# Peptides against a protein of PDB entry 4GMN: the designs that were tried, part 303

Target 1, 375 residues: chain A of PDB entry 4GMN
Amino acid sequence: RYANITLLALVTLASIGTDFQETLVKGNQGSRESPISAADEEWNGFDDADGDAMDVDQKSSSGEDQEEDYEEIDVKEDDEDDDDDSITSEMQADMERVVGADGTDDGDLEDLPTLRELIQTAVPQLIRLSNLPIDSDESLTIQSHALSALNNISWTISCLEFANGENANIHNAWYPTAKKIWRKTILPILEADSADLKLATQVTSLAWAVARVLHGETPTDGNPHRKFISLYHSSKQQAGGNSNSIEEPEDPFQGLGVKCIGVVGSLAHDPAPIEVNREVGVFLVTLLRQSNNVPPAEIVEALNQLFDIYGDEELACDKEVFWKDGFLKHLEEFLPKMRTLTKGIDKRTQPELRTRADEALLNLGRFVQYKKKHA

## One batch from the design tools (peptide; made by RFdiffusion4, then SolubleMPNN)

Design b2_p29_1_s2 (from b2_p29_1, 21 letters changed)
Fold by OpenDDE base, seed 4:
Structure b2_p29_1_s2 (fold): chain B 375 residues (1-375), chain A 29 residues (1-29)
Amino acid sequence: as target 1 above (375 residues)
Amino acid sequence: LSEEQKKLERRGLDLQQKRIQKKMDELAK
């Protein structure tokens, strides 16, 4: 197990290192290709005009050089240690109470030095690079590469099993870093409300990777679920106008819409606030109701999120949202539409989409039957 | 998105699908 994680971390680090090396090489080339236009200012020899030596009296005005003592204002970098450690400490202490029966130092990556360096050394630098002021095409490029690297790391880690205390050391080491990525990279980019769909796609992919680990423990500050729902709708409006220029991703599951659904679905898991869960649940169910105008991949993801969120009857969201807001009726009414949708997907041209849709259809039938039995 | 990122996202989707399938198989008992 560890060897595969270390290999994956090394491949990820090597990919990151390659992308950063390419960016550094391009940046260094751009600085060297400033032509030192040696302005050969042909200093046209000013003719020696015999200008009379006016005896300008050397009045020695003693200019008192006022040494202006530039007080180096030691800008104390107030490390605003944002008191955000308090909520992390209580939640971490509660996680430690649940997992920490065996006194293995939770978050110790001694056996995983490459992953430790990735989390502790590389990710903080990538966060900084992703949060640089955007003032140039170069800074945009750096941000894009930093986001790509953070994506690769975050997706890699999100592919580990953390259920039942598996990889708890990795989870505990990643958890604070994942929150830091969320707060310092994802939220600021989402708040900048950039019309850049490429950047939006990158940050949403990163958000999905991060939220696949944090789930309902993802910071709810600034209602990020609403930002991603808004982004979903905005992306649909833009795609409808410029039919020519949005390269529909060749992979239907790489679409911004799927990513938005994946993010908000992940954010809505327990212990997310019930109102966050409700808003997301209503959004997802609304996609099913409007399925005639929704890409099949987004329907598949929306169904998968609904099954994941509402698959436990002991959760508060089951009673307070799923049953209270009548989601079962919408799922049942959607079942025949899903059968039609799934059958409409060509197995030859879209084999993956068809397979995932067939599975989602099967699971929808099972889920509806389960919920009817537990009504 | 890099080809490596697309592979990682695909892997994530495959793992999500497996998790959901397992959950649905448990709910169906």
Scores: peptide ipSAE 0.556, ipTM 0.939, DockQ to the pose 0.576
Fold by OpenDDE base, seed 5:
Structure b2_p29_1_s2 (fold): chain B 375 residues (1-375), chain A 29 residues (1-29)
Amino acid sequence: as target 1 above (375 residues)
Amino acid sequence: LSEEQKKLERRGLDLQQKRIQKKMDELAK
């Protein structure tokens, strides 16, 4: 009984995350046309669609009261406050100073009660449910639904604009929770080294959503970028055997390889450690060099990540990695290959892939020209 | 992945592409 209610609640939370995305985008689209003061758009919460409460007939099956003595497992919350002392008192004071400057941008979601309850109440429960011991098909199902709900919430939040202090209240409320998802959900699942490609795909999608907000501020403990690079390579070895499953043509951008590239690319942004940036940059450039054996969608994502990471000449990674490791030469040598690859995609059968490849090719030409001018 | 999850990820990709396009248009000036 509890499991079915939990599963229904998890499915509902996953759908709530999707509907919240639609609401946030309607809000962000409306703000561009009319400078309507942000005060007067009452975020009409989820319209209670009066979905007819199907009368679930209470068939009172009188199952016998087995008083199973629930031994209170005194789960000593070992509050191992792992005071991760790695945040220097100066970094904490600078974080507090960035949060503390305008006393209105505290992570106070008073005006967003549904989002507050999602972040403060629902997500901590979903983290716990995603980290349950896997001992049954039921626990696997609960974990999968918890990961799905976390994924939908995290992707929804990652679709907000946070540049120029936009949505700072949401960013500040989400940031510690996103780090908690990373440390308590993503890392433990990656460390369990399960051969389950479905679970790996779910956790990698979640990791990408989280890393799209945290970027280079994503916790680097245990070198998670190397785990995702390893997962990328492992996924290629397994896919070579199962090429006979005539499953529907998987959306080229939904593949585990694209997700791994999206994660590691996001992790490599400033202020990521220069060696993390280098290892990711070398991985991405190596995919371009080996492009004959790489799916076109993964090449598109790898290019987009390279443009995003190395598109600022003021960043330390431009001098210490991009120029030092000779990435411009590899990008220039790849231009003819990218033209051939893009032209080989049929616009009728793969219109999205072709459009994204045409844009990535255009941007590659612009990026190479820019870097040559600034050499 | 559910169709909802695919829709969310697709939107994330579209926003990423718009951001990158804007950045490339700025670098081209």
Scores: peptide ipSAE 0.558, ipTM 0.940, DockQ to the pose 0.857; fails the geometry check
Fold by OpenDDE base, seed 1:
Structure b2_p29_1_s2 (fold): chain B 375 residues (1-375), chain A 29 residues (1-29)
Amino acid sequence: as target 1 above (375 residues)
Amino acid sequence: LSEEQKKLERRGLDLQQKRIQKKMDELAK
C-alpha cells in the first residue's frame, strides 16, 4: 500500500518533469514565430493571355449508387479514463513565464511556483528515496523510479538556455540542487560498484543531465570522470561475453557507452582541473584512434564533446592539453576514417545515425581547418 | 528507459548538436 502510493507519486513527478519540457518546447517554438510581417509586395501579375479553350465533352456515365447499408456498429466507447495527467494551469503558466522571461529578475523563483516546488520540495525527497538502503525488490523499484524522476527533471532543466545570463533565476535555483543530486545520489551509487547495468544506465543518464548544466563546475571529489571511464570499459567487457541477453537499445544513442562519453565530456569543460580535462581528452582521442572497434554513435558523441571542450583558444585547456598533447594530429588522421565510417551507415535503416554522423564529419573538417589556422 | 526519458535525451542531443554547429559556424568566420 505505502509502496504503491510512493510509486504513483514518483511516476507523477516523472510525468510532471516531461510535461514541463513539452510545454517549454511549445512555448519556445511559439515565441520564435515572430509574425512574418506581410510585406504586401504587390507582385504585378504578368498578363500572358493566349489560352485555347478545348471543350472536351466527356460523357456522364450514370454509375448506380449501391447504398451499402453500413450497419452502425454501436462501438461502446469504453470510457477508458485516460487519466490524461493534465498539465496543471499553474504548471502551464510557469512554462509560459520561463519562455517569456526576458526579465533580469534575480534568483527568486517567486514567479515560478511549480518549478520552485519541484526544485525545493520534490527533488530533496527524490534524493532521499534514491539513497534508501537496498534490502528488497521494493526498495530497488523505489530507487529506480526516484532516479527516473530525477532524470526527467534534470534533463528538462538541462534543455533551457543559460548562456549570456538567460534563465539566470532558474540556473541559480537549480545549481545548488544539481550539486546535491551529484553528491548525494550519483556519487554514492557510483561508489557502490554495482554490477547492475540497468542501475548504471539510469545513474549515468542522470549524471549526464546534471553535468550538462554544471559542466566543469561539477564536483571533482573522488575523480568521478575516472569512474565513468571505468564504467565505459566495464560495459564493453560485459557486452562481449553475453551476446544474447543485453538487448542493445534500438536507438544507438541510448547506449551506456554514449552516455558515459556525454558525462565525461561535460565534466571536462572549463573551469575543470587541467588534469581532469587531459584524462577525458585522452580518453576521447583514444576512442577515435580505436574507431574500428567503437560503435558509430559513440564516435559521433566523442567528436561533439571534443569540439565543445576545445572550441575556445582562450581557455587554458587549449594550450595545456589540446596543443601540448598533439590532439590536432589525431583529428587530422581520423578525418579519412570518419568519411569511411559515415559512408558505411545505411541512410534507409539508420537515418538519424547517418544524419548525426554527416554533421559530425562536416564539423570535424571545419574544426581541423580552424585549428590549423590558429597553430 | 521509458519512451519519455528517450525523448528527453534525444532533445538534449539535438540541442547539443545545434550549439556545436553554431560554435563551428563561428569558428569558420
Scores: peptide ipSAE 0.559, ipTM 0.941, DockQ to the pose 0.845; fails the geometry check
Fold by OpenDDE base, seed 3:
Structure b2_p29_1_s2 (fold): chain B 375 residues (1-375), chain A 29 residues (1-29)
Amino acid sequence: as target 1 above (375 residues)
Amino acid sequence: LSEEQKKLERRGLDLQQKRIQKKMDELAK
């Protein structure tokens, strides 16, 4: 009984997270466009017309009051609030610089009460549900639904612009919660080293959504980038053996390989440790070198991550990794291969993949030219 | 993955590509 109610609640929370995305995006587009009159799209409330008042006879069955003395199991919530106050004064000052000269926006979501309730009330419960001991198919189902709800919320928030101090209030409210999802949900599941590819896909999707906001500020404890690189390789080994049972996702960008690349690429951004950046950069460049055996969607994602990570020459990773490890040569050598790969994608059968590959090819040419000019 | 989840991830990819495109257009100036 409780499991079914919990599952329904989780499905409902996942749905609310998607509807909230549509609202946030309409709101954030509306703030840049002059106030177009909110046409009252009359919410056509469901016509409550057929209120057939079935007189359910109140049969007064006098059930005996068995006072079952529910021993209040005082679950000491050891709120180990590990207030890891290790927000270095520099990170705090950089956060203050990103927020700009308008006041201490303490992540107060006064104007966004639904988002506040999602972050402050729903997400902590979903984290708890994702951490339940897996002892039954029911607990595994609960975890899967909790991960799906966390994924939908995290992806929704990751679709907001946070560059140049945009949505700073939302960023500041989400940031500690995103770290909590990473530490309490993502890392434990990655450390359990489960052979469950479904769970691995769910946690990797969630990790990508979280890492798209936290970037290089994602907790580096336990070298999660290596775990995702390992998962990438393991997923390729399994796909080669059991060609019959892994339905390749109909969408090439929904593959576990793409998700792993998206996660590790996001983790490698400044201020990530330079060795994390190097290991990820070498992984991504190695995919390009091995492109004959790599799905086109993974190549597109790997290129996009490389452009994003190394698109700023002022960052330490440009000098210490990009130039030092000779990435430009590998990108230049990949250009003719990318042209062939992109031309090989049928526009009729895979229009999205072709468009994304055409864009990545264009950007690769531009990026190589830029880096050659700034050598 | 639910269709909603796929829609969210697709949107995230579209925004990532737009951001990268903007960055590449800035580097080309």
Scores: peptide ipSAE 0.558, ipTM 0.940, DockQ to the pose 0.860

Design b2_p29_1_s3 (from b2_p29_1, 20 letters changed)
Fold by OpenDDE base, seed 1:
Structure b2_p29_1_s3 (fold): chain B 375 residues (1-375), chain A 29 residues (1-29)
Amino acid sequence: as target 1 above (375 residues)
Amino acid sequence: LSPEQKELLRRGLDRELERVKKKMDELAK
């Protein structure tokens, strides 16, 4: 009984973030067309699809053409203008406060009671559940669901803008919890050296979501970047040998390789140790050099990470890694390969991948020109 | 996130955390 309710709570928590991530992705795509029609898809919560498959007994009864005259019942359109002002005055006040809060408020999620309960109550329990001793298939299932829930929460929070002091209250509340997820959930699972690719994918997705907020302030203890680089290489070696159809995720950006790149890229941001930055930078540049055998989505992610890590010339990593290790030459040599790669992506079959590759190609050209001007 | 996406987030999180809280409270009994 307790296990089933825990599992149901975990499944419910895990489901929140998937549907929301899809909604965020759809919402970001829709912002180029007319804003109106996407607002009316009320996210009616998870329908309990305990739809008993009613046995549609296809009794082929050849019943005769009785033209029953359905009398048009004139249902009077009573125009009850139910002004369902479903924007409760509290919700408007919360939106105005999130926009208007001067950045002095201590991480008091008073205006976000649900997010507060999520961070303060739910996440600490999910961390505990993700750390249960694996002694049964039930404990593995609980761990998987706890990781899925943590992933979805962490991804959702990582989609908030935190630059320029935006959402500082949420950032300040999340930051210690994100470090706790890293230290208590991610690191122990990475240290257990499990051959389970599903678990590795789950923990890597969670690690990326957490590292997208913590960046170079992510705990560097035990050199986790090397573990993710190793996982990247191991995942490529396994995919080449056993045609165990791990169904390539329909979304090329959901692949374990992309997730590994996203994690290590995020870990390498300032103020990361220069040696961590160097090892990651060399890894990313090496992917570009070996691009003939690298999926396009991983190249796109590796480029974006390189732009974000080395975009600021005032950072120590620009002088000590980018210039010192000669990354500009590798980026310049990659530019014609990226043009070929991007042109090889079919816009009809992979429109998102093509769009992101076109953007990454444009940014690569700009980045190379920028760095040449500042040489 | 647009204000609308933040609100969808908030509402989605609210509904689901209430469900989770209720389930957790049922587990704690």
Scores: peptide ipSAE 0.019, ipTM 0.560, DockQ to the pose 0.021; fails the geometry check
Fold by OpenDDE base, seed 4:
Structure b2_p29_1_s3 (fold): chain B 375 residues (1-375), chain A 29 residues (1-29)
Amino acid sequence: as target 1 above (375 residues)
Amino acid sequence: LSPEQKELLRRGLDRELERVKKKMDELAK
């Protein structure tokens, strides 16, 4: 009974924010086009369509009530407050920069009590559930659902604008929790080096969602960027051998390769260590050089990451990596290949991929021209 | 968030939490 309640709660938590994420994505896209009145698309929560499938056949096996005295495992909350309160004075100063001068308690979600409960109550439970010892198929199922819930929550939050101090209260409430997800959920799963590509895809999706908020402030412990680069390469090797097509997701942007690129790209943003930035930058530029064997969606993502990482000339990575490692030449040499690639995408069968490729091609041309003026 | 987005988020999350609660209450019976 409790397992089924927990599973159902996890499934329902995994559905949280999907419609809101779609609304935020549409809203962020729509803010560039006509004001679609965000008022009229009432988020009519997930339709009850999935109501039919859990006809769990109640076979009435009358097995005797052995009252197994479940010893209350006093899970000592070892509040190991690992006060890795290495909120470096720099992180505090950057928080103070994101905090506009009005000394409103920066982490207070007083106006968003449900979001506060989601971050403060639900996410810590999901982190715990994602860290359960994997000893059964049930524990794997619980982990998968916990990861799905964390993914959807993290993605939804990552669709908020945090630039220029926007949503600072949400950012400040999320930031420590995002680091906790990284350290307690993502890193342990990455360290376990599981051959499970489903789990790897789930953790990589979550890692991307988290890293889209933390960027270069994502903990660099254990060099996670190298693990995601390794996972990228491993995923390509496995797809080539067994014609058990792991169902390539119908959406080319949901592929493990795209997710790996999104993670490592996000990890490489300032203030990431220059060597992390270099390793990621070289990886991304290498994908462009090898573009004949790289899915178009991965090329689009790799380009977008390169634009975001190296768009600012004032950053140390511009001088120490972009110019020093000669990335401009590789981007310029890639322009004609990108034009060919983009033209090869059928607008009828892959309209989104074509649109995003057309945008990435346009941005590549602009970026190359920008960098040539600042050379 | 705009006030409208905050309200949409609040309403959506409240609905989902009420669904979770309702389902938990149904399974606890």
Scores: peptide ipSAE 0.019, ipTM 0.551, DockQ to the pose 0.019
Fold by OpenDDE base, seed 3:
Order: structure tokens, then sequence, then C-alpha cells
Structure b2_p29_1_s3 (fold): chain B 375 residues (1-375), chain A 29 residues (1-29)
């Protein structure tokens, strides 16, 4: 009973995040078009798809009344103070900083009470549910749904503009929670080194959503960028052998490889440690060098990440990595390959991939010209 | 967020949280 309630709650929390992400994406697209037309699409609630209630015929096996005399093993409850570290003092301090009575309006979600409740009440429960011991198929299902809900919420928040102090209240409320998701959900799953590609894909998607907000302020403990680079390579080795079982997502940008690139790219932004930036930058540039064996969507993502990481010449990574490691030469040498790659994408069959590749090619040409002027 | 996006967010989340709460309350009976 409780598990079914939890699963239903998790599915509903996951749906909220999706619907809101779609609303934000439509709103951000609509902000480039005239603001008027988006108001009249009544959000038709999910059509009641007649989910055929599979009548799970619970066969009442009438197993017999064996009164086995359970000897009272007087298990001394050693009161191990289970430090219910569920709200670590840091999290309580981070929550107190976000809720903190210092009249810095910066973390107050008074205008967004439901988003506040989602961040402060729902997300901490989802983190706990995602970090439960896996002892059953039911616990695995709970974890998967909790990760899906966290992913959808995190992606939704990551679609907000936070540049130039925009949405600072949401950013400040989300930031400690995003760090908690990273430390309590993402890192433990990455450390478990599970062969489960579904779990790896879920955690990587969540990690990308979280890292799109935290960027270089994402905790670097345990070198998570190396784990995602390793996961990228492992996913390529497995795809080469068992081509049959991983249905490549119909959307080329939903692939585990793209997600790994998105995570590590986001982690490499300033103020990331320069060595993290270097390792990621070298990884991304290496993908461009090996582009003949790399899916076009991964190349597009790798290029976008390189532009975002190295777009600012005032950052330490420009001098210490971009120029020092000779990235401009590799980008310039890649430009003709990118033209060929982009032209090879059929506009009829893959219109989105072609559009994003055309944009990335245009930006690559501009970026190379920019860097050559600032050399 | 625009004021409209904030209101859409608020209304969407409120409806779904109410739906979750209602379903939880129904299953807890």
Amino acid sequence: as target 1 above (375 residues)
Amino acid sequence: LSPEQKELLRRGLDRELERVKKKMDELAK
C-alpha cells in the first residue's frame, strides 16, 4: 500500500516537472515570437488515457497456520544514535540561509509558494527515496521514479535564465538543494559503479540538469568529471557489442553520450578547478579529432560546451587551457569536417539535428574568427 | 520568469500537488 502511494506521488511529481518544462520551453520560444498567442492554449490536463487496470489476480494462497514459537530474542536496541543526518547541519544551515530571516530578499520565494514547497518539501523526500538501499525490484522502481522526478524538476529549473541576476530568488533557493542532489543522489549512484545503463542514463540526465545551474560551482569531490568521461567511453564500448538492446533514443540529443558531454561541459565552467577544465577541454577536443566515429549530436553538444567554456577571454581557462593546450588549432582543423558532417545530415529525416548542426557550424566559424582576433 | 510564467507555474504545480495530496489521502483511507 505505502509503496503504491509513493510510486503514484513520484509519477505525479515527475509529470509536474515535465509539464512545467514544456511550459517554460514554449514560453522561452514564445518570447521570441509575439507574447499574445500563448495565453489561449488551455493546458488540457492529461487525457485520461484508459490505463487498463491490469487485474492482478492475487491468488489467495491459503497457506497453513504454522504457529512457530518465535523466541523473544532480546535484541538490545543499542541506541546507536542514528544521527538522522537526513537534514545535515549544513543542509539545515543552507535551508536557514535560504529561509534566513536576514531581509536579503535574494532567497525568498514568497511570490512562488508552490515552487518553494517543491524545493523545500518534495525534493528532500525525492533525494531520500533515490538514496534508499536497493534490496528489491520495488526499491529499484522507487529509485527510478524518484530520479525521474528529480530530473524533471532540475531540468525545469535549469531552463530558467540566471545570468545577470535574473531569477536570483529561484537560483538562491535551488542552489543548496542542487548541491544536495549532487552529493546525496548523484555521487552515491556514480560510486556504486552499477552496470545498469538505465540507472546510469537517469543519473547522468539528472547530473546534467543540476550542473547546468551549478556549473563550475558543482562539488568536485571524487572527480565526478572523470566518472562521466569513463561512463562515456564505457557506453561506447558496450554499444559496439550489444547494438540490439539499447534502443538508441529516437531523439539523438537524449543519448547517454550527449548527456555525459553536457555534464562534463557544465562542470568545466569557471570557477571550476583549472585541472578539471583541462581534462574536460581535452576530452571535448578529442571528440572533435575523432569525429568520424562520434554521433553528430555529440559533436554539436561538444562544440556548444567548448563555446560556453572558452567564450570569455578574461577567464583563467582561456590562458591556461585554451591557448596553452592549442585548442584553436584543433577547432580550425575541425571546421571543414564540421561542414561535411552538417551537410551529411538529411534535413528531411533529422530536421532538429540538422538545424542544431547548422547553428553549431556557424558558431564554430565565428568562434574561430573571434579567437584569432584575440590571439 | 515572466509574471505569466510564474502564474502558470504556480497554477500547474498547485493543481498537481492537490491531485497528489488527494490521491494520497484517498489511498491512506
Scores: peptide ipSAE 0.019, ipTM 0.546, DockQ to the pose 0.019
Fold by OpenDDE base, seed 2:
Structure b2_p29_1_s3 (fold): chain B 375 residues (1-375), chain A 29 residues (1-29)
Amino acid sequence: as target 1 above (375 residues)
Amino acid sequence: LSPEQKELLRRGLDRELERVKKKMDELAK
C-alpha cells in the first residue's frame, strides 16, 4: 500500500516535470516569431564586435554537385494533438510568466507557486527516496522512479535560459537544490560503482541535467569528471562483451556515451578548476582523434561541448588548456574527417543525427577560423 | 530513514499526491 502510493506520487511528479518541459518548449517556439531554425543558431563566437568577419565569401568553387532533386517527402507529422489536458491552467500561466518574465532579481518564486512546490517540496522528498537503502526490488523500483522524476524536473529547469541574468529567480531557487541533488543523489550512486547500466544511465542523465545549470560550479568533490570518464570507457567495454544488446536507444543522442560526454563537458566550463578542464578537454579531443571507433552522436556532442568550453578567449582555460595543449591543431586535422563522417550519415534513416552533424561540421569550420583569427 | 522519517515522508507524498490529484481533477472539469 505505501509502495503503491509512493510509486504513484513519483510517476505523477515525473509527469508534471515532462508537462512543464513541453510547455517551455512550446512557449519558446511561440515567442520566437522568427523561425530561427535550430540550424540558424550557428556558433558565432563570443565577440559580438565585427559582424563583417562571418562574411566568409562562400565563393568556394561551384563543384557541379548534381542537384539530384530528391522529392521532399512531406512527412506530415500528424500533429496528433493529443491534448493531454495534463497541463493545469495554473501551470500554463506559470510557464507563460516564466517565458515572459523580465529578469526580476528577487529569488522568490512568489509568482510561480507550482514550480516553487516542485523545487521546495517535491525534490527534497525525491532526493530522500533516491537515497533509501536498497534492500528489496521495491526499493530499487522506488529509487528508479525517484531518479526519473528528478531527471524530468532537472531537465525541464535546464531548458530555461539563465545567461545574462535571465530567469534569475528560478536559477536562485534551483541552484541550492541542484547542488543537493548532486551531493546527495548523484555522488553516492557514482561512488557505489554498481555494474547496473540502467542505474548508471539514469544517474548520468540526471547528472547532465544538473550540470547544464551548475556548469563549472558543480561540486568537484571526489573528481566526478573522472568517474564519468571511467563510466564512458566501462560502457564501451561492456557493449563489446555481452551479446545482450542493450538495445541501442532508438535515439543515438540518448546513449550513455553521449550523456557521459554531456556531463563532463558541462563540468569543465568556467569556473571549473583548470585541471578538471584539462582532463575533460583532453578526453574530448582524444575522442576526435579516435573518431573511427566513436559513434557519430558522441562526436557531435564532443564538438558542441568543445565549442561551449573554449568559445570564450577571455577564460583562463583558453590560454592554459586550449592553446597550451594545442587543441586547434587537433580540431583542424579533424575537419576533413568530420566532413566524411557527416556525409556518411544517411538522411533517410538518421535525419536528426545528420542535421546535428551538419550543424556541428559548420560550427567546427567557423570555430577553427575564429580561433585562427584570434591566435 | 527512521520509521518516523518514513512516516513523515509518507504524509508529505500523500499531501503532494492529493494536491496534484486535485489539480488534475480541476483540469478534467
Scores: peptide ipSAE 0.017, ipTM 0.501, DockQ to the pose 0.019

